# Ledger of designs, part 91: peptides against a protein of PDB entry 7SID

Target 1, 151 residues: chain A of PDB entry 7SID
Amino acid sequence: LHMYLMLLKELPGEEYPLPMEDVLELLKPLSNVCSLYRRDQDVCKTILNHVLHVVKNLGQSNMDSENTRDAQGQFLTVIGAFWHLTKERKYIFSVRMALVNCLKTLLEADPYSKWAILNVMGKDFPVNEVFTQFLADNHHQVRMLAAESIN

## One batch from the design tools (peptide; made by RFdiffusion4, then SolubleMPNN)

Design b2_p22_3_s3 (from b2_p22_3, 8 letters changed)
Fold by OpenDDE base, seed 3:
Structure b2_p22_3_s3 (fold): chain B 151 residues (1-151), chain A 22 residues (1-22)
Amino acid sequence: as target 1 above (151 residues)
Amino acid sequence: SLEELLRLLKEAEGKFLEVLQP
């Protein structure tokens, strides 16, 4: 876990996008890692904070590329799971804050949720619709962050 | 190495969405 988190932390930002092949390699174990530590709030928060770089990379890639679609799918699967567990009240506000930041970045890349769609338990949820739910979050800081993202 | 780490992580038990399945 520690080694993986360090790798995620050291991902290049949007100014230096990674080749999609490298992004795919990093995403492959992500779902498993998240599953193992799904009950650890601190680890989940850390993961969500670090994968922001992945979102930025995806937004700068050719959306018609097969590798891009594959990476998008793998990433959205993880985000969808976090969102689902959030709805089940499994995560504290700091984790939700990190998730909102991920969703915000997704919307910046895809404002109309053409590809940013969460599929959870066989149902599709466009990120723009998912995002608005955080405007009514129980924690004031989450609501504020969500509201700031609209302007 | 990265390759070694990835190999170990791929062998980790459970996928995130499997937890969501009944």
Scores: peptide ipSAE 0.027, ipTM 0.518, DockQ to the pose 0.378
Fold by OpenDDE base, seed 5:
Structure b2_p22_3_s3 (fold): chain B 151 residues (1-151), chain A 22 residues (1-22)
Amino acid sequence: as target 1 above (151 residues)
Amino acid sequence: SLEELLRLLKEAEGKFLEVLQP
């Protein structure tokens, strides 16, 4: 785990975007990694923080490419699961903060949720609608972060 | 390295979204 987290931390930022092929390969097994540590708040926070680089990469690529759509789908699936568990009050505020940052980045790339849609248990939830729920979060920092993201 | 990260990710096991997604 330690080695994994260290490597994840070394992902390049938006200044040095990854090839979409690499992004796709990264995202495919991500759900499995998250499954192992879904109950570990610190690990979840770390994962969410580091995958922000991946989200930024998605926004810089051709949205019409097959690999981009596939990568978007893989990422949204993971985010949807985190959101679902958040609704079940499984995550502390720091994890929710990291999740909001991911959602914020998605909205920056797709303000109208054309592709940023979470599918959970067979139902579609546009990220822009999901995001508003964090305006009513129990923790003040989460509410503040959400509010800043809208403006 | 990225390659090593990808290998670690691929080797990971679990079904995080098994109930949520087909």
Scores: peptide ipSAE 0.026, ipTM 0.535, DockQ to the pose 0.345
Fold by OpenDDE base, seed 2:
Structure b2_p22_3_s3 (fold): chain B 151 residues (1-151), chain A 22 residues (1-22)
Amino acid sequence: as target 1 above (151 residues)
Amino acid sequence: SLEELLRLLKEAEGKFLEVLQP
């Protein structure tokens, strides 16, 4: 986990965006890592913070290739799972904050949710619709963060 | 190496999707 997180953390330090093939390789084990530590709030927060760089990388990609779609899909699967568990009240506010930041970044990359769609349990949820739900979050800081993104 | 790390991570317990699709 530590080594994996270090790799994710180094993404923003790159002068140039990684090739999509490399992004895919980094994303492949992500689902397993998240599953293993899904009950650890601190690890989940850290993962969500680090994958922000992946979102940025995906957003910077002007390539419309199979690899891009695959990378987007794998990433959205993870985000969808975190969102689902959030709805089931499995995560504390700090994890939800990190998730909101991910969603915010997704919206910046895809403001019209052309590809930023969460598929959870066979249902599609555009990120813009998902994001608005955090405006009514029980925690004040989460609501404030979500509201800040609307401006 | 990265390849070795990825191999080890792939051996991690289950996939996150199992939470959604038990």
Scores: peptide ipSAE 0.028, ipTM 0.531, DockQ to the pose 0.395
Fold by OpenDDE base, seed 1:
Structure b2_p22_3_s3 (fold): chain B 151 residues (1-151), chain A 22 residues (1-22)
Amino acid sequence: as target 1 above (151 residues)
Amino acid sequence: SLEELLRLLKEAEGKFLEVLQP
């Protein structure tokens, strides 16, 4: 786990986009790692912070390619899982903060949720609609972060 | 390097899959 997190931290930023094929390879183990450590708040927070680079990178690529759609789908599966568990009150505020930052970044890349749609338990949830739910989060800092993102 | 990173991530995937699906 430590090694994986360290590698994830070293992902290039928005200024240096990766080929979509490489992004796909990077995403492959992510779902499994998230699943294994879904109950570890610190690990989840760390993962969410590090995958911000992935979101930024996705926005720099051609959104019309099949590989792009595949990468988007794999990434959104992970985000959807975190959101789902958040709805089930499984995560503390610091993890929710990190998730909001991910959603914010997604909205920056796709303001109208053309591709940023979470599929959870067979139902689709556009990220722009999901994001607004955090405006009513129980924790003050989460609400503030969400509010700052749209103002 | 990026190539090394990709290799290591792939190996990590395998290790985690073994844990989940022994």
Scores: peptide ipSAE 0.022, ipTM 0.456, DockQ to the pose 0.098

Design b2_p22_3_s4 (from b2_p22_3, 8 letters changed)
Fold by OpenDDE base, seed 5:
Order: sequence, then C-alpha cells, then structure tokens
Structure b2_p22_3_s4 (fold): chain B 151 residues (1-151), chain A 22 residues (1-22)
Amino acid sequence: as target 1 above (151 residues)
Amino acid sequence: SLEELLRKLKEAEGEFLKVLEP
C-alpha cells in the first residue's frame, strides 16, 4: 500500500502529463486497493487526494483514445463507489472534502459531464448532478467547498 | 518488485466493487 500511495503521490500535474499507458497501469489496481481499505478513513482520504493528479492527466488526453476511455472508466468506478458509500454516511467530512475536490476537477475537465458519469448499480449519474448534492452536506466546510466550485 | 505489487493488488478483492458490479 505504501509504495502504491507513493506512486500516486508522485504523479505529475497538468503541466507534465504522463503517458496514458502509465496512468492506466497505475489505475488498474486502484479499485481493489480502495476495496481493501474502504473502512479506513485516512487511507481513503489519501487515495482521493492523490488521484487528483490522474484527473488532471485525463483532462489533457485524447478523449477518443481507447486507453483514455479505459482510464476514465477505471477512475469513475472508484469515484462512484466512494460517492455511494458517502450517501450511506460511511465517510467523515475530510473524506467527503477530498471527494468533492475530485468531482470539482472532473467538472473542470468536463463541465457538461459528457464522460464524467458515475455508474452505480447499473444506473448513470452525471457528475454535475451528483455534485449539487454536496451543497446540502451536513458539514459546513463541505458545503462551502462545493459552493466555491460552482461559481 | 513494483510489477509484483501491482499484480497482488489487482488480484486482491473486496466488497467495494460489489456496489458497482452487481
């Protein structure tokens, strides 16, 4: 886990995007890692904070690329699961903050949710619609972060 | 090795994905 998290942390930002092949390789085990540590708030927060770099990389890639679509799918699967568990009140505010930041970054890359769609239990939820739910979050900092992202 | 770690992580399975993959 530690090595994997370090790899995620060291991902370059938007200014220096990784080859999509490398991003995809890094994303492949992500769902399983999240599954193993889904009850660990600190690990979940760390993962969500680190994968922000992935979103930035995805935003600069050719959306028509097979690897890009695959990477998007892998990432959105994880985000969808975190969102689902958030609705079940499984995560503290700091994890929700990290999730909102991920969603914010997704919306910056895809404002109209053309590809940023969460599929949970066979149903599609566009991120722009999902995002509005955090405006009513129980924690004031989460609400504030969500509000800042819209305007 | 990194490759071995990635394989092990990929092979690991939990209930997390059950939410998305019924």
Scores: peptide ipSAE 0.044, ipTM 0.584, DockQ to the pose 0.503
Fold by OpenDDE base, seed 3:
Structure b2_p22_3_s4 (fold): chain B 151 residues (1-151), chain A 22 residues (1-22)
Amino acid sequence: as target 1 above (151 residues)
Amino acid sequence: SLEELLRKLKEAEGEFLKVLEP
């Protein structure tokens, strides 16, 4: 876990997009890691903060690429799981903040949720619709962050 | 090593998230 988190932390930013092959390699173990540590708030927050670079990379990629679609699918599965558990009130505000930042970045790349769709337990949830739910979050900082994204 | 870590992580149980997948 420690080495994996360090690797995620050292990912290049938006100014230096990663090759899609590298993104895919990083995403392969991500679901398993998230599943194992789903009850650890600090680990979840750290993961969500670090994968922001992945979101930025995915947004800059060609949507017609098979590798891009594969990476998007793998990533959205993880985000969907975090969102699902958030609805079940499993995460504290700091984790929700990190999730909102991920969703915000997705909406910047795909404002109308053409590809940014969360599939959870066989049901589709467009990110733009999911995002609006955080405007009514119980924590003021989460609401504020969500509101800033609308302007 | 990174390769060893990745191998172990791939083998780790991710059943919870798999249930959420279609």
Scores: peptide ipSAE 0.040, ipTM 0.573, DockQ to the pose 0.503
Fold by OpenDDE base, seed 1:
Structure b2_p22_3_s4 (fold): chain B 151 residues (1-151), chain A 22 residues (1-22)
Amino acid sequence: as target 1 above (151 residues)
Amino acid sequence: SLEELLRKLKEAEGEFLKVLEP
């Protein structure tokens, strides 16, 4: 786990986009890691903070590429899982804040949720609609962060 | 390097999968 988290931390920022093929390889273990440590709040927060680089990278890619769509799908699966568990009240505020930051970054890349759609339990949820739900979060810091993202 | 990073990620994936498998 520690090695994996270290590797995620070393991902390049948005100013240095990765080839989509590399992004796909980076995403492959992510779902499994998230699933394994879904009950560890600190690990989840760390993962969500580190995958911000992935989101930024996806936003700079060619949207017409099949590999891009595949990468987006794999990433959105992970985000959807975190959101789903958030709805089930499985995560503390600090994890939710990290998730909001991910969603914010997604909206910056896709404001109208053309591709940023979470599929959870067979149902589609556009990220722009999902994001607005955090405006009513029980924790004031989460609400504030969500509100700042809209303004 | 990026190549080494990818290799390590793949190895890590394998280790995690082993944990998840019965």
Scores: peptide ipSAE 0.020, ipTM 0.494, DockQ to the pose 0.082
Fold by OpenDDE base, seed 4:
Structure b2_p22_3_s4 (fold): chain B 151 residues (1-151), chain A 22 residues (1-22)
Amino acid sequence: as target 1 above (151 residues)
Amino acid sequence: SLEELLRKLKEAEGEFLKVLEP
């Protein structure tokens, strides 16, 4: 786990976007890792913080490529899982903060949720709709982050 | 290199999945 987290931290950020092929390769194991540690608050927070660069890469990529669509789908699966568990009140505020940051970045790339749609338990949830729900989060810092992010 | 990072990431994922094995 430590090595995995270190690898995530060292990946190129927005200043140096990754080839979409590389993003795909990163996303493949990510889903499984997130699933394994879904109950560990610290690990989830760290993962969400480190995958922010992936979100930024997705937002700057060519949306017309098949690889981009594939990467988007895989990433949305991960985010959807975190969202689902958030709705189940499984995550503390710090994890939700990290999730909001990811959602914010997604909305910057897709403000109207044309592709940024979470599918959870067979139901679709547009990210912009999901994001607005954090305005009513139980924790004040989460609400504040959500509020400032829509400006 | 990025290639090396990706390889190590995949290996790490494999190790994590072993936790689910009986």
Scores: peptide ipSAE 0.019, ipTM 0.499, DockQ to the pose 0.079

Design b2_p22_4_s1 (from b2_p22_4, 14 letters changed)
Fold by OpenDDE base, seed 1:
Structure b2_p22_4_s1 (fold): chain B 151 residues (1-151), chain A 22 residues (1-22)
Amino acid sequence: as target 1 above (151 residues)
Amino acid sequence: SEEELEELEKLVQEWMDLLLNK
């Protein structure tokens, strides 16, 4: 886990996007790692903070490529799972804040939610719609962060 | 194609199920 998180943390940002093939290789174990540590709040927070770089890479890629769609799907699966578990109140405010930052970054890359759509239990949820739900979060700081992202 | 998107959606759902059920 530690080595994987270190690798994820050191991922180049928007200015120097990785080849999509490399992004795919990085994303392959991500769902398994998230699943294994889904009950560990600190690990989840760390993962969500680090995958912000992945969003930036996805936003700089060719949207028409098969690899891009595959990478988007793998990433959105993870984000969708975190969002779903958040709705079930499985995560503390600090994890929710990290998730909001991920959603914010997704909206920056895809403001109209063309590809940024969470599929949870067979239903599609555009990220812009999902994001507005955090405006009513029970925690003050989460609401503030969400509000700042909209303005 | 639409078929490719459907396959991707099914695969994503399978991953979601694995992530949520483990």
Scores: peptide ipSAE 0.074, ipTM 0.667, DockQ to the pose 0.060
Fold by OpenDDE base, seed 2:
Structure b2_p22_4_s1 (fold): chain B 151 residues (1-151), chain A 22 residues (1-22)
Amino acid sequence: as target 1 above (151 residues)
Amino acid sequence: SEEELEELEKLVQEWMDLLLNK
């Protein structure tokens, strides 16, 4: 786990995006790692903070390639799972904060949610609609973070 | 293609199930 988290942390910034093939290879084990540690709040927070770099890479890539669609699918699956479990009250505010930051970054890359759509249990949820739900979050810091992102 | 999209959707659903139920 530690090695994988370090790998995620050391991803290049938005100015130097990774090739989509490299992003795809990085995302392959992510779902399994998230599943294994879904009950660990600290690990989940760390993962969500680190995958912000992945969102930035996805936003800089050509959206027409098969590898891009695959990478988007894997990433959105992870985000969708965290969102779903958040609705089930499984995560503390610090994890929700990290999730909101991921959603914010997705909206910056895709403001109209053309590709940023969460498919959860066979239903589609555009990220822009998902994001507005955090305006009513129980924790004031989560609400504030969500609110400042809309304006 | 439509077939490729269906395959992707199935794969995504499988991953979601693993994340939620494992």
Scores: peptide ipSAE 0.058, ipTM 0.621, DockQ to the pose 0.064
Fold by OpenDDE base, seed 4:
Structure b2_p22_4_s1 (fold): chain B 151 residues (1-151), chain A 22 residues (1-22)
Amino acid sequence: as target 1 above (151 residues)
Amino acid sequence: SEEELEELEKLVQEWMDLLLNK
């Protein structure tokens, strides 16, 4: 886990995008890792903070390529799962803040949720719609972070 | 293509199920 998290942390940001093939390689184990540690708040927070760089890479890629769609799908699956469990009140505010940051970054890359759509239990949820829900989060810091994303 | 999208959606759903149920 720690080795994987280290790799995610060292992922180049928006200024230095990775080839989509490399992004895919990093995303491959992500679902499994998230699944295994879905109840560990600290690990989840760390993962969400580190995958921000993945979002930045996805935003600069050719959205029409198969690899891009694959990467987007893998990433959105993870985000969707975190969001779903958040709705079930499984995550503390610090994890939700990390999730909001991910959603914020997604919106910056895709303001109109053309591809940033969470599919949960067979239903689609555009990220821009999902994001607005955090404006009404029970924790003030989460609301503030969400509000900062709008302004 | 529509077929490719459908395949991706199914795959995504399978992964989601794994994340939620594991």
Scores: peptide ipSAE 0.072, ipTM 0.661, DockQ to the pose 0.062
Fold by OpenDDE base, seed 5:
Structure b2_p22_4_s1 (fold): chain B 151 residues (1-151), chain A 22 residues (1-22)
Amino acid sequence: as target 1 above (151 residues)
Amino acid sequence: SEEELEELEKLVQEWMDLLLNK
């Protein structure tokens, strides 16, 4: 876990995106790691904070490539799982804050949710619609973060 | 293509199931 988190943390920013092939390699173990630690709030928060770099990389890629679609699918699966568990009130505010930041970054890259669509249990949820739900979050910091992301 | 989208959807669902049920 430590080594994997280190790799995620060291991802380059939007100015210097990684090749999509490298992004895919980093995403491959992500779902397994998230699954194993889904009940650990601190690990989940850390993962979500680190994968912000992945979102930035995805936004800079060619949307027509097979690798891009693959990476988007894998990433959105993870985000969808976190969102689903958030709806079930399984995560504290700090994890929800990190999730909102991920969703914010997704909306910056895809404001109309053309590709940023969460598929949870066979149903599609566009991120722009999902995001608005956090405006009514029980925690004031989550609401504030969501609000500033729209305005 | 339509087939590619279907395959992607299946893959996404499999991973989602793994995350939620593992």
Scores: peptide ipSAE 0.075, ipTM 0.662, DockQ to the pose 0.061

Design b2_p22_4_s2 (from b2_p22_4, 10 letters changed)
Fold by OpenDDE base, seed 1:
Structure b2_p22_4_s2 (fold): chain B 151 residues (1-151), chain A 22 residues (1-22)
Amino acid sequence: as target 1 above (151 residues)
Amino acid sequence: SEELEEELKRLEKEFMSLLTKE
């Protein structure tokens, strides 16, 4: 786990994106790691903070390539799972804040939700729509972070 | 715990089914 988290942390940002092939290899175990540590709030928070770099990389890539779509799908699977479990009150406020930051970064990379769409239980949820739900979060810091991110 | 695992797997399957594969 720690070695994997280090790889995520050291991922280059938007200015120097990785080849999509490398992003795919990095994303392959992500779903399993998140599932395995789903009840560990600290690990989940750390993962969400580190995958911000992945969002930046995805935003700089050609969306028409098969590898890009695959990478986007694998990433959105994880974000969708965290969002869904958040709605079921499975995560504390600090994890929710990290998720909001991920969603904020997604909106910066895809402001029109061309690819940033969460399909959960057969329904499509554009990230814009998902993001606004955090304006009504029970924790004041989450609400504030969401509000600050809109403007 | 098992319910959460199943939910994550259901979501994974759902998203992966939307991807184009060569």
Scores: peptide ipSAE 0.041, ipTM 0.639, DockQ to the pose 0.078
Fold by OpenDDE base, seed 4:
Structure b2_p22_4_s2 (fold): chain B 151 residues (1-151), chain A 22 residues (1-22)
Amino acid sequence: as target 1 above (151 residues)
Amino acid sequence: SEELEEELKRLEKEFMSLLTKE
């Protein structure tokens, strides 16, 4: 876990996008890691904070590439799972904060949710619609972060 | 492609199943 988290942390920013092949390799174990530590709030928060760099890389890539779609799908699957479990009140506010940051970054890369669509249990949820739900979050810091993102 | 879409749906189902297990 710690080695994987270090790899995520060392990802370059938006100005230095990774080759999509490298992004895919990084994403391959992500689902398993998230699933294994789904009940650990701190680990989930850390993962969500680190994958922000992945979103930035995806936003700079050619959307017509099969590898890009694959990477987007793998990433969105994870985000969708976290969102789904958030709706089931499985995560504390600090994890929701990290999730909102991921969604914010997705909206910055894809403001009209052309590709940023969460698929949960076979149903599609555009991120721009999902994001508005956090404006009514029970925790004030989550609401504030969400409100900041739309301004 | 249809193949990719099918794979993503399979992965989503598997991941959601794993996350919701005890």
Scores: peptide ipSAE 0.072, ipTM 0.696, DockQ to the pose 0.077
Fold by OpenDDE base, seed 5:
Parts: structure tokens; sequence; C-alpha cells
Structure b2_p22_4_s2 (fold): chain B 151 residues (1-151), chain A 22 residues (1-22)
């Protein structure tokens, strides 16, 4: 876990995007890691904070690329799972904060949710619609962060 | 592509199953 998190943390930002092939390689174990540590709030928060770099990389890529669509799909699967469990009140506010930041970054890259769509339990949920739900979050800091993201 | 869509659905199902596992 430590080594993997370190790799995620060291991802370059938007100014220096990674090749999509490298992004895909980093995403491959992500699902398993998230599943394994799904009950560890601190690890989940850390993962979500680190994958912000992945979102930035995805936003800089050509959407017509098969690799881009693949990476987007794999990433959105993870985000969708976290969102789903959040709705089930499985995560504390700090994890929800990190998730909102991920969703914010997605919306910055795809404001109209053309590709940023969460598929959970066979249903599609555009991120722009999902994001608005956090405006009514029970925790004031989550609401504030969500509101700031829209403004 | 249809193949990608099917794969994503499979992955989603697997991931959700793993995350909700007791």
Amino acid sequence: as target 1 above (151 residues)
Amino acid sequence: SEELEEELKRLEKEFMSLLTKE
C-alpha cells in the first residue's frame, strides 16, 4: 500500500500530464486497493486525495482515444463506488471532502458531464447531478466546499 | 465500443461487490 500510494502521490499535475498508458497502469490495482481498505477512513481519504492527479491527467487527454475512455471508465468505477458508499453513510466527512474534491476536478475537466458519468448498480449518474447532492451534506465543511466548487 | 461498455459493467459489478463485502 505504501509504495502504491507513493506512486499516486508523485503523479505530475496538469502542466506535465503522464502518457495515458502510464495512467492506465496506475489505475489497474486501484480497485483492489480501495476494496481492501474500504473500511479504513484514513486510507480512503489519502487515496482520494492522491487520485486528484489522475483526474487532472484524464482531463488533459484526447477523449477520442480508446485508452482515455478506458482510463476514464476505470476511474469512474472507483469514484462511483465511493459515492455509493457515501450515500449509505459509510464514510466520515473527511472522506466526503476528498470525494467532493475529486468530483470538483472532474467537473472542471468536463463541466457538462459528457464523459464524467458514474455507473452504479447499472444506473447512470452524471457527475454534475451527483455533485449537487453534496450541497445538502450534513457536515458544514462539506457543504461549504461543494458551494465553493460551483462558484 | 460495446466491448468496452461490457467490460466497464463487469468491473463495476465486481468492484461494488468487493466494496460491499462483509
Scores: peptide ipSAE 0.076, ipTM 0.701, DockQ to the pose 0.076
Fold by OpenDDE base, seed 2:
Structure b2_p22_4_s2 (fold): chain B 151 residues (1-151), chain A 22 residues (1-22)
Amino acid sequence: as target 1 above (151 residues)
Amino acid sequence: SEELEEELKRLEKEFMSLLTKE
């Protein structure tokens, strides 16, 4: 876990995106790691904070390639899972804050949710619609963060 | 492609199953 988290953290900035092939390799173990530590709030928060770099890489990639669609799908699956469990009130506010930041970054890359669509339990949820739900979050800091992002 | 879409759906189901498992 530690090695993987460090790898996520050390991703290049937005100015120097990774090749999509490298992004795919990085995303392969992500689902399993998230599943294994799904009940650890601190680990989940850390993962969500680190995958912000992945969002930045995805936003600068060629959206027409099969590899890009694959990477987007794998990433959105993880985000969708966290969102789903958030709706079931499984995560504390700090994890929700990190999730909102991920969604914010997705909206910056795809404001009209052309590709940023969460598919959860066979249904599609555009990120822009998902994001507005956090305006009514139970925690004031989550609401504030969400409100700041849409203005 | 349709094949990719099916794979993504499979991954989604697997991931959701794992995360919601007690």
Scores: peptide ipSAE 0.075, ipTM 0.696, DockQ to the pose 0.077

Design b2_p22_4_s3 (from b2_p22_4, 14 letters changed)
Fold by OpenDDE base, seed 1:
Structure b2_p22_4_s3 (fold): chain B 151 residues (1-151), chain A 22 residues (1-22)
Amino acid sequence: as target 1 above (151 residues)
Amino acid sequence: SSSLQEYLEKLRQEWLDLLTKE
């Protein structure tokens, strides 16, 4: 876990996107890691903070590429799972803060939610629609963060 | 691609099931 998180943390930013093949390789174990540590709030927070680099990388990729669509799908599956567990009140405010930042970054990459759509329990949720729900979060700081991200 | 979309949907369900288990 530690080595994987370190690798994820050191991903290049938006200015220097990784080859999509490398992104796919990084995403492959991510769902398993999240599943194993889904009840560990600190690990979840760390994962969500570090996957911001993946979002930035996906935003700079060729949207018409098959590998891009595959990577987007795998990534959105993970984010969707975190969103689902958030709705079930499984995460404390600090984890929700990290999730909001991920969603914010997704919206920066895809403001109109053309590809940023969460599929949860067989239903599609555009990220811009999901994001606005955090304006009504029970925690003050989460509401503030969400509000600051809305134009 | 319809084939890719179907594959991704299967993965989404499988991963969601893993992450939401008790």
Scores: peptide ipSAE 0.026, ipTM 0.551, DockQ to the pose 0.072; fails the geometry check
Fold by OpenDDE base, seed 3:
Structure b2_p22_4_s3 (fold): chain B 151 residues (1-151), chain A 22 residues (1-22)
Amino acid sequence: as target 1 above (151 residues)
Amino acid sequence: SSSLQEYLEKLRQEWLDLLTKE
């Protein structure tokens, strides 16, 4: 875990987009790590904060290549898992805040959820529809963060 | 970049090696 977290911390800033090949390398073990530590709030928060840079990279990529679609798919799978566990009330507000930030970035890149669609338990959930649910979150800071993203 | 790719792969391999020992 610690080695992988160090890997995520080595991501360059949003000002320098990564080659898609590098993004894929970062995403490959991500689902396994998230699954293994899904019940650890601190680890989940850390992961979500670091993958925010990946979201920005994916959103800035206007390339319609196979690698781009693959990276988008792998990332959305992870986000979908976090969303699913959020619905089951498994995550504290700080983790939900980090998730909202990821969703916000996705919506900036894909406002109409053309490709930003979460598949959970065999059902598709457009991110724009998923995002609106956080407007009714039990925690005021989560609601505020979601509301700020509407305009 | 090729240099970054090699670095990332090295870290991944080290991580996997640690898990294999457990």
Scores: peptide ipSAE 0.023, ipTM 0.466, DockQ to the pose 0.044
Fold by OpenDDE base, seed 2:
Structure b2_p22_4_s3 (fold): chain B 151 residues (1-151), chain A 22 residues (1-22)
Amino acid sequence: as target 1 above (151 residues)
Amino acid sequence: SSSLQEYLEKLRQEWLDLLTKE
């Protein structure tokens, strides 16, 4: 886990995106890691903070390639799971803050949610619509973070 | 592609299965 998280942390920024093949390799174990530690708030927060690099890489890639769609799908599956558990009140505010930051970054890459769509329980939820729901979050800091993004 | 869609759906289903166990 720690080695994987370190790898996520050290990913190049938006200015130097990774090849999509490398992004795919990075995303492959992510779902497993998230599922194993879904009850650990600190690990979840760390994962969400680190996957911001993945979002930035995805946004700089060719959106029409099959590999890009694959990477987007795998990433959105993870984000969708975190969002679903958030709706079920399973995560504390600090984890929700990290999730909002991920969603914010997604919206920067895809403001109109052309590809950034969460599929949960067989239903599609565009990230732009999901994001606005955090304006009504129970925690004031989460609401503030969500609000500043759309002001 | 169809194969990619099937793969993504599999991943989604796996997550759903895990979430419903709790």
Scores: peptide ipSAE 0.027, ipTM 0.535, DockQ to the pose 0.085
Fold by OpenDDE base, seed 4:
Structure b2_p22_4_s3 (fold): chain B 151 residues (1-151), chain A 22 residues (1-22)
Amino acid sequence: as target 1 above (151 residues)
Amino acid sequence: SSSLQEYLEKLRQEWLDLLTKE
């Protein structure tokens, strides 16, 4: 809800790409929203589908700025949480599809996972390694999407 | 979306739909 209100404030006069300060403001409440709705498949799918544009914005930004690093960290925390819950089989295929698309976008911005590293429970997981696991997903559509994404 | 405005509008509508389900 807090993120929703923030997005409403950004609608008037907003231009692409978003200033990094604005991206950071959008990401700040995101982890809380995701936590509140972690069991709601539709909400999770919606969130994952719409953060794709944030990833694209991050990939085009100066990674040396403090705000960029902060935004990157906030985003990766969220993705890491979704990945963790996916491993625990908490999400249906449609949510996993959205997650794969998000990971695909991350790899497009950082093909070698120089900064796209998920930290879950104190362990680092490069996104390129995480992504390959979806090639063996139980659902055929997830496997197909993952296979398409690496080409 | 092809533009930021379309993206934000879509996002707003999605959130509105979610809020109405609560």
Scores: peptide ipSAE 0.022, ipTM 0.483, DockQ to the pose 0.030

